Peptides against a protein of PDB entry 1IK9. Designs and how they scored, part 14

Target 1, 211 residues: chain A of PDB entry 1IK9
Amino acid sequence: MERKISRIHLVSEPSITHFLQVSWEKTLESGFVITLTDGHSAWTGTVSESEISQEADDMAMEKGKYVGELRKALLSGAGPADVYTFNFSKESCYFFFEKNLKDVSFRLGSFNLEKVENPAEVIRELICYCLDTIAENQAKNEHLQKENERLLRDWNDVQGRFEKCVSAKEALETDLYKRFILVLNEKKTKIRSLHNKLLNAAQEREKDIKQ
Target 2, 207 residues: chain A of PDB entry 1IK9 as posed
Amino acid sequence: MERKISRIHLVSEPSITHFLQVSWEKTLESGFVITLTDGHSAWTGTVSESEISQEADDMAMEKGKYVGELRKALLSADVYTFNFSKESAYFFFEKNLKDVSFRLGSFNLEKVENPAEVIRELIAYALDTIAENQAKNEHLQKENERLLRDWNDVQGRFEKAVSAKEALETDLYKRFILVLNEKKTKIRSLHNKLLNAAQEREKDIKQ
Target 3, 195 residues: chain B of PDB entry 1IK9 as posed
Amino acid sequence: MERKISRIHLVSEPSITHFLQVSWEKTLESGFVITLTDGHSAWTGTVSESEISQEADDMAMEKGKYVGELRKALLSVYTFNFSKESAYFFFEKNLKDVSFRLGSFNLEKVENPAEVIRELIAYALDTIAENQAKNEHLQKENERLLRDWNDVQGRFEKAVSAKEALETDLYKRFILVLNEKKTKIRSLHNKLLNA

## One batch from the design tools (peptide; made by RFdiffusion4, then SolubleMPNN)

Design b1_p9_1_s4 (from b1_p9_1, 5 letters changed)
Fold by OpenDDE base, seed 5:
Structure b1_p9_1_s4 (fold): chain B 211 residues (1-211), chain C 211 residues (1-211), chain A 9 residues (1-9)
Amino acid sequence: as target 1 above (211 residues)
Amino acid sequence: as target 1 above (211 residues)
Amino acid sequence: SEEAELIYS
């Protein structure tokens, strides 16, 4: 079961933060359980897949688009722009929420809730879920931090090997050229010496013919 | 102000999870506020630095060691070994906790709490803190995940450059040697040709002298 | 290297 708890403000009680929990299996489209609490009382309702489908049809909205709007309203909390307004009557246990656009507000959905007989149990379970989520997120943070430190070490090791390889390539080229020039100059000197010996031998033969 | 919320079980109510909040400034040694809740009622007490010092003295324990035990008891929750036992009387508002060792249990500390007049406000604030902590930890997780992905890309880039550098070094060595051998063999062939010309010229001169 | 010996031989 997936769960999201969000902070909301009710139009009827704007000074009292309420908490909206939505719980679902795999997809919000398959239905969900909604729980509202003020930290003293709690109210719960179950919304079926058929009710979600019917609300989408009544709105003349494609089901996936409607579920997308439900997800934004019910799982985001009050977004930074008060795009969603939440209303709840404690007398009728009727919950409804509206999407506020610049030129129009419309009811996005409505649910009948039931007052929970033991709100303390619901509140305790909600706090337990928050604490478990904190612990899971902390463990994930510690894991990611250790992985970052590992990746940084591995990067530094490869970078240092790369820099050494670049320097070794340049040094190799320079050394091979130096060795090549030395041997080549020795062979050039030997060629020049042999040419001079040939010239001298030719000059001596020309002297011997001229007696 | 630093804060830690922990799940605890009271000896008097072992089936009902309680939540222990401890709030302090910089160090737990400077004093703290303790809040206990069952999700319906709440109780709060303030423990001064002087009370912490007095409890340490009464126990004949060094203050830093005593604060270390307080930190383990009050901030860890019930550890995996039930090392700490929590007791609370709703009638007297007396809270005390014990450290359980194999052969001895001892009272680690005790506090008089006061019943909160508006427990719902305390519970709402506690849930708000949990939700804010979840959001902060999620943002940190997302940041660390993006940093891991960056470091992995940077590692792959350097690794690929390193492998290319290794291959380029080997190819450079091979190419330079091939070029060197070609030029050197040409010079060796020229030297051999010049030696043969010298031998022929010497043989011709020896024929001319014998004639 | 064996290649260096081939050059000098």
Scores: peptide ipSAE 0.039, ipTM 0.859, DockQ to the pose 0.003
Fold by OpenDDE base, seed 2:
Structure b1_p9_1_s4 (fold): chain B 211 residues (1-211), chain C 211 residues (1-211), chain A 9 residues (1-9)
Amino acid sequence: as target 1 above (211 residues)
Amino acid sequence: as target 1 above (211 residues)
Amino acid sequence: SEEAELIYS
């Protein structure tokens, strides 16, 4: 089961933060359980896949698009943009919400809720779920932090090996050139010596011809 | 202000999860506000630095050690190890907790709480704090995840440059050796040619003498 | 290496 808790403000009680819990299996389209609380009372309703389909049809909206709007309304919480307005009658237990567009507001959905007999249990379970979610998110944060520290070490190690490889390449090139210059200079010296010996032998032969 | 919410079980109501909120400024040692709720009623008490010091003195415990025990008791929640036992009288509003050791249990602290007139407000604020903490932790998780993905890209980029540097070093060494072998072979060929010219000149001179 | 011997030889 998936669950999302969001804070909402009711049009009838704009000063009192309410909490809207939505619970579903795999997809919101398959139906969901909606719970509303003000921290004292709680109200719950089950919305079936057939009701979702019927509301989409009544709106002349494609089901997937309608479920996409439900997800924004019911799971995103009241962001600072009053795009969704929530209404609830504690007397009738009727919950409805509207999408506010620039030029028109329309009802996006409506649900009959039932007042929970033991709201404290629902509130405790909601707080437990929040605390569990905090613990899970903290454990994930600690894991990601340790992984970041590992990746940074691994990066520094590879960077250090790369810098050593660059320096070793430059040093190798320089050392090879130096060694080869020495060997080439020895061969050049031998060539010069042999040329001088040939010149001397030719000069001696020219002296022997001149008797 | 720092805050921690934990779930606890009261000895008097072991089947009902209670929530213990502790709020403090900078350090628990400077005093704190403790709030207990069962999701219907709430009780709050303020504990001063002087009360903490007095309880440490009454226990003959060093203040920093005592505060360390308070932190474990009040902020860690009831972990599965029943090391801390929480007691609360709804009638007297007296809260006390014990540390259970292997051979002895002792009272670690006791506080007079006051029943909150509007528990729903305290509960709503507590749920708001949980939802804010979830949102903050989720934002941190998303940030750490993006940073992990960045670090992994950076690591792959450096690793690829390192591998190219290694291959380029080996290729450079091989290319330099090949080029130098060619130049050295040319010089060796010139030396051999000059040696042969010297041998021929000596043989011609020996013929001229025998003649 | 055989290559190094060929250079010095």
Scores: peptide ipSAE 0.039, ipTM 0.858, DockQ to the pose 0.003
Fold by OpenDDE base, seed 4:
Structure b1_p9_1_s4 (fold): chain B 211 residues (1-211), chain C 211 residues (1-211), chain A 9 residues (1-9)
Amino acid sequence: as target 1 above (211 residues)
Amino acid sequence: as target 1 above (211 residues)
Amino acid sequence: SEEAELIYS
């Protein structure tokens, strides 16, 4: 079961933060349980896939798009800039929410809730879920932090090996050229020496022909 | 202000999860606000640095060690294996907790709490804090995940550059040796040719003398 | 050859 708790403000009680819990199996489209609380009272309703389909049809909205709007409204709370407005009558237990656009507001959905007999249990469970989520997220953060530190060490190790490889390549090239120049110069010297010996031998032979 | 919310079980109400909120400035040693709730009622007390010091003295415990035990008890909840036991009388508003060791249990601390007139506000604020903490931890997780993905890309990039550098070093060495051998062999061939010319010139001169 | 050894040494 997936669950999301969001803060909402009811139009009727704008000074009191309410909490909207939505619980669902796999997809919000398959239905969900909605729970509203003010920290004292709680109200719960179950919304079926058929009710979601009916609300989409009544709105003349494609179901997937409607579920996408439900997800934004119910799982994100008011959203940025009060895009969603929440209304609840404690007397009728009628919950409805509106999407506010620039030029039009329209009812996005409506649900009948039931007042929970033991709201303290719902509130405790909600707090427990929040604390569990905090613990899970903290453990994930610690894991990711340790992994970041590992990856950074591994990066530094490869970077250091790369820099050594670059330096070793440059040193190798320089050393090989130096050694080659030495050997080449020795051979050039030997060639020059042999050429001079040939010139001398030719000059001596020309002297011997001239008696 | 730092804050920690923990689940505890009261000895008097073991079936009901209670929530222990502790709020402090910088260090727990400087004093703290303790709030207990069962999701319906709330009780709050302020514990001063002087009260912490007095409790440490009454226990004949060094203050820093005592504060270390307070931190474990009050911020971690029961801890692993019920090391800390919590007691609260709703009638007297007396809260106390014990440290359970293998051979001895002792009272670690005690506080007088006051029943909150509007527990719903305390509960709402507690839930708000949990939701804020979840949002902050989620944002941190997303950041760390993106950073992990960056570090992994950077590692792969450097690794690929390193492998190319290794291959380039080996190729450079091989190519330089091949080029050097070619030039060297040309010089060796020229030396051998000049030596043969010198030998022939010497043999011709020896014939000219015999002639 | 001695000279290949001299480049490799």
Scores: peptide ipSAE 0.027, ipTM 0.858, DockQ to the pose 0.003; fails the geometry check
Fold by OpenDDE base, seed 3:
Structure b1_p9_1_s4 (fold): chain B 211 residues (1-211), chain C 211 residues (1-211), chain A 9 residues (1-9)
Amino acid sequence: as target 1 above (211 residues)
Amino acid sequence: as target 1 above (211 residues)
Amino acid sequence: SEEAELIYS
């Protein structure tokens, strides 16, 4: 079961932060449970897939697009731009919300809620869910932090090995060239010495012919 | 201001999850505000640095060690081993907690609380703090996740460059040896040819002397 | 490299 809690402000009570909980299975499209609380009272309603389909049809909106707008309204709360306005009557238990565009507002949806008999239980469960979510997110943060530290060590180790490999390649090339130049110069010296011996032998033979 | 909310169970009401909020400035040692709620009622008390010092003295415990035990009790809640037991009387507003050791329990501390007149405000603010903490932790998680992905890319890039450097070093060594062997063999062939010419010239000179 | 040419030369 997926769950999201958002803070909202009701048009009727703008000074009192309300909390809107939405809970659903797999997809918001399959229906959801909506819970509203002011920290003293709570109200709950169930919205079926058929009601969501009917509201989409009444809006003349494609169902997936409508569910996308519901997701933005109900799961993000009143965004920083007041794009969604929430209304609730405690007397009628009628909840409705509007999308505010530049020149027009339109009703996005409406639900009948029921007042919860034991709101303290709903509030306690809501706080428990928040504390569980905090603990899970903290554990994930600690894991990601340790993984970042591991990846940074591994990067530094490979970087240091790479730099040593580059330097060792350049040093190897230089050392090999130096060694081969020495050996080649020895062979060139031996060739020159043998050529000089051949020239001397030829000159001696030319002297022996001239007697 | 630092703040921690924990779920606790009261000995008197073990079936009802209570929430213990502790708020302090810089250090728990400088004093703190304690808030207890059951999701309907709330109780608050202020504990001063002088009261903490007095409780440490009454316990015959060094202040830093006592504050360390307070931190474990009040900020972690009842741990999974029920090491800390919480008691509260709604009638007397007396809150006390015990540390449970294998063969003995002892009172770690006690506070007088006051019933909050508007518990809904305290509960709303508590939920707001939980939602803010969730949002902050989510943003931190997203940041750490993106940083992990960056570090992993950077590691793969350096690892691939390192492997190419290793292969290029081995290839360079092999290529240089092959080239130098060819050149050395040419010079060795020229030396052998010059030696043979010298031997032939010496043999011709020995024939000319016999002739 | 100039060194390689000097070896062949």
Scores: peptide ipSAE 0.043, ipTM 0.858, DockQ to the pose 0.003

Design b1_p9_2_s1 (from b1_p9_2, 3 letters changed)
Fold by OpenDDE base, seed 3:
Structure b1_p9_2_s1 (fold): chain B 211 residues (1-211), chain C 211 residues (1-211), chain A 9 residues (1-9)
Amino acid sequence: as target 1 above (211 residues)
Amino acid sequence: as target 1 above (211 residues)
Amino acid sequence: DLIEVPPFP
């Protein structure tokens, strides 16, 4: 079961932060449970897939697009630009919300809620869910932090090995060339010595012919 | 201001999850505000640095060690081994907690609380703090995840460059030796040719002397 | 007369 809690402000009570909980199975499209609380009272309603389909049809909106707008309204709360306005009558238990565009507001959806008999239980469960979510997110943060530290060590180790490999390649090339030049010069010296011996032998033979 | 919310179970009401909020400035040792709620009622008390010092003295415990035990009790909730037991009387507003050791329980501390007149405000603020903490932890998780993905890319890039450097070093060594052997063999062939010419010239000179 | 070992390309 997926669950999201958002803070919202009701048009009727703008000074009192309300909390909107939405809970659903797999997809918001399959229906959801909506819970509203002011920290003293709570109200709950169930919205079926058929009601979501009907509201989409009444809006003349494609169902996936409508569910996308519901997701933005109900799971994000009042966005940073007051794009969604929430209304609730405690007397009628009628909850409705509007999308505010530049020149037009339109009703995005409406639900009948029921007042919860024991709001303290709903509030406790809501706080429990928040604390569980905090603990899970903290554990994930600690894991990701340790993994970042591991990856940074591994990067530094490979980087240091790479730099040593580059330097060792350049040193190897330089050393091999130096050794090659030494051995070549020895062979050149031997060739020169043999050439000089051949020249001397030829000069001696030319002297022996001239007697 | 630092703040921690924990779920606790009261000995008097073990079936009802209570929430213990502790808030302090810089250090728990400088004093703290304790808030207890059951999701309907709330109780608050202020504990001063002088009260913490007095409780440490009454316990015959060094202040830093006592504050360390307070931190474990009040900020962790009932640990996984029921090491801390919480008691609260709604009638007397007396809150006390015990540390349970294998063969002995002892009172770690006690506070007088006051019933909050508007518990809904305290509960709303508590939920707001939980939602803020969730949002902050989510943003931190997203940041750490992106950083992990960056570090992993950077590691793969350096690893691939390192492997190419190793292979290029081995290839360079092999190529240099092959070229070196070729040039050495050419010089050896030239030395052999010059030696044979010297031997032939010596043999011709020995024939000319016999002739 | 250094043998110009041709620079490795």
Scores: peptide ipSAE 0.021, ipTM 0.859, DockQ to the pose 0.041; fails the geometry check
Fold by OpenDDE base, seed 4:
Structure b1_p9_2_s1 (fold): chain B 211 residues (1-211), chain C 211 residues (1-211), chain A 9 residues (1-9)
Amino acid sequence: as target 1 above (211 residues)
Amino acid sequence: as target 1 above (211 residues)
Amino acid sequence: DLIEVPPFP
């Protein structure tokens, strides 16, 4: 079961933060349980896939698009800039929410809720879920932090090996050229020496022919 | 202000999860606000630095060690294996907690709480704090995840550059040796040719003298 | 004469 708790403000009670819990199996489209609380009272309703389909049809909206709007409204709370407005009558237990666009407001959905007999249990469970989520997220944060530190060490190790490889390549090229120039110059000197000996031998032979 | 919310079980109400909120400025040693709730009622007390010091003295415990035990008890909840036991009388508003060791149980601390007139506000604020903490931890998780993915990409880039550098070093050495051998062999061939010309010139001169 | 090693193609 997936669950999301969001803060909402009811139009009737704008000074009181309410909490909207939505619980569902796999997809919000398959239905969900909605729970509203003000920290004292709680109200719960179950919304079936058929009710979601009917609300989409009544709105003349494609079901997947409608479920996408439901997800934004019910799982994100009011959203940025009060895009969703929530209304609840404690007397009728009628919950409805509207999407506010620039030029149009329209009812996005409506649900009948039932007042929970033991709201303290619902509130405790909601707080427990929040605390569990905090603990899980903290453990994930600590894991990701340790992994970041590992990856940074591994990056620094490879970077240092790369820099050593670059320097070793440059040093190798320079050393090989220096050694080669030395050996090449020795051979050039030997060639010049042998050429001079040949020139001298030719000059001596030309002298011997001239008695 | 730092804050921690923990689940506790009261000895008097072991079936009901209670929530222990502790709020403090900088250090727990400087004093704290303790709030207990069962999701319906709330009780709050302020514990001063002087009360913490007095409790440490009454226990004949060094203050820093005592505060260390307070931190474990009040911020971690029961801890692993019920090391801390919590007691609260709703009638007297007396809260106390015990440390359970293998051979000894002792009272670690005690506080007088006051029943909150509007527990719903305390509960709403507690839930708000949990939701804010979840949002902050989620944002941190998303940041750390993106950073992990960045660090992994950067590691793969440097690793690929390193492997190319290794291969380029080996290729450079091989290519330079091949080129050097070619030039060296040309010079060796020229030296041998010049030596043979010198030998022939000497043999011709020795024939000319015998002639 | 510096023997310029021709660039390999």
Scores: peptide ipSAE 0.017, ipTM 0.858, DockQ to the pose 0.037
Fold by OpenDDE base, seed 2:
Structure b1_p9_2_s1 (fold): chain B 211 residues (1-211), chain C 211 residues (1-211), chain A 9 residues (1-9)
Amino acid sequence: as target 1 above (211 residues)
Amino acid sequence: as target 1 above (211 residues)
Amino acid sequence: DLIEVPPFP
């Protein structure tokens, strides 16, 4: 089961933060349980896949698009943009919400809720779920932090090996050139010596011809 | 202000999860506000630095050690090890907790709480804090995840540059050796040619003498 | 005779 808790403001009680819990299996389209609380009272309703389909049909909206709008309304919470307005009558237990567009507001959905006999249990379970979610998110944060520290070490190690490889390449090139210059100079010296011996032999032959 | 919410079980109501909120400024040692709730009723007490010091003195415990024990009791929640036992009388509003050691249990602290007139406000604020903490932790998780993905890209880039540097070093060494072998072979050929010319000149001179 | 280039030390 998936669950999302969001804070909402009711049009009838704009000063009192309410909490909207939505619980579902795999997809919101398959139906969901909606729970509303003000921290004292709680109200719960079950919405079936057939009701979602009927509401989409009544709106002349494609089901996937309608579920996409439900997800934004019910799971995102009231962001600072008053795009969704929530209405609840504690007397009738009727919950409905509207999408406010620039020129038009329309009802996006409506649900009959039932007042929970033991709201404290629902509230405790909601707080437990929040604390569990905090603990899970903290454990994930600690894991990601340790992984970041590992990746940074691995990056520094590879960077240091890369810099050593660059320096070792330059040093190798320089050393090879120096060694080859020495060997080439020895060969040049031998060539010069042999040329001088040939010149001397030719000069001696020219002296022997001149008796 | 720092805050921690934990779940606890009261000895008097072991089947009902209670929530213990502790709020403090900078350090728990400077005093704190403790709030207990069962999701219906709430109780709050303020603990001063002087009360913490007095409880430490009454226990003959060093203040920093005592605050360290308070932190474990009040902020960690009841972990599965029943090391801390929480007691609360709804009648007297007296809260006390014990540390259970292998051979000895002792009272670690006691606080007079006051019943909150509007527990729903305290509960709503507590749920708001949980939802804010979830949102903050989720934003941190998303940030750390993006940073991990960045670090992994950077690591792959440096690793690929390192592998190219290694291959380029080996290629450079091989290319330099090939080029130098060619030049050395040319010089060796010139030396051999000059040696042969010297041998021929010596053989011609030996013919001229025998003549 | 390939004069063995002495191994570089």
Scores: peptide ipSAE 0.016, ipTM 0.857, DockQ to the pose 0.046
Fold by OpenDDE base, seed 1:
Structure b1_p9_2_s1 (fold): chain B 211 residues (1-211), chain C 211 residues (1-211), chain A 9 residues (1-9)
Amino acid sequence: as target 1 above (211 residues)
Amino acid sequence: as target 1 above (211 residues)
Amino acid sequence: DLIEVPPFP
């Protein structure tokens, strides 16, 4: 079961933060349990897949689009101020919410909620879920932080090896050129020496022909 | 102000999860506000730096060590099962907690708590803090995840450049050796050719002298 | 005369 708790403000009690818990299996489309609390009282209702389908049909809205709107209204908390308006009657236990667009407001959904006999248990369980979620998120944060630190160390190591490889490549090229220039100059000197010996030998022959 | 909420079980009500909120400024040693709730009622007390010092002195414990024990008892939640025991009388509003060691149990601290007139407000604020903490931790998780993905990409890029640099260094060495061997072989061939010309010139002179 | 080794392309 997945769960989301959000803060809402009821039109009837705008000064009192209410908490809207939605719990569902795999997808919100398959139905959900909704729980409303003011920190003293709690109210719960179950919304079936058939009710979601009926509400979508009554609105002449495609079911996937309707569920997308339900997700924004019920799971996102109050999105950008005033896009969703929440209403609840403690007398009738009727909960409904509206989407406020620029030119139109329309009822997005409505549910009958039952007053919970032991609201303290629901509130305790809700706080427990929040504390569990905090602990899980803290453990994930600590893990991700350690992994970031590892990746940064590994990056710095490879970067340093890369820079050293670049420098070593340049140094290798320079050293090889220096060594080969020396050997080539030795061979060039030997060629020059042999050429001079050939010229001298030819000059001596030309002197011997001229007695 | 820093805050920590933890789950505790009271010896008097072991089946009912209670929530212990501790709020402090910079350090727990400078004093704190403690709030206890069962999800219906709430009780709050203020513990001063002087009370913390007095409790440490009464226990004949060094203050820093005592504050370290307070931190474990009050902020860590129930650590490993049964190390800390919490007691609260709803009649006297007296809260105390004990540390259970293998051979000794001792009272670690005690506080008078006042019953909150509007517990719903305290509970709502506590849930709000939990939801804010969840949102902050989620934002940190998303940031760290994106940074991990960036660092991993950057690591893979540098690793690939490094491997390419290693291969390019080996290829450079091989190519330079091949090119220099060719040039050296040309010079060696020229030296051999010049040497043969010198030998032939010497043999012709020796024929001319015998003639 | 140093043999100018042409720069590697």
Scores: peptide ipSAE 0.022, ipTM 0.859, DockQ to the pose 0.036; fails the geometry check

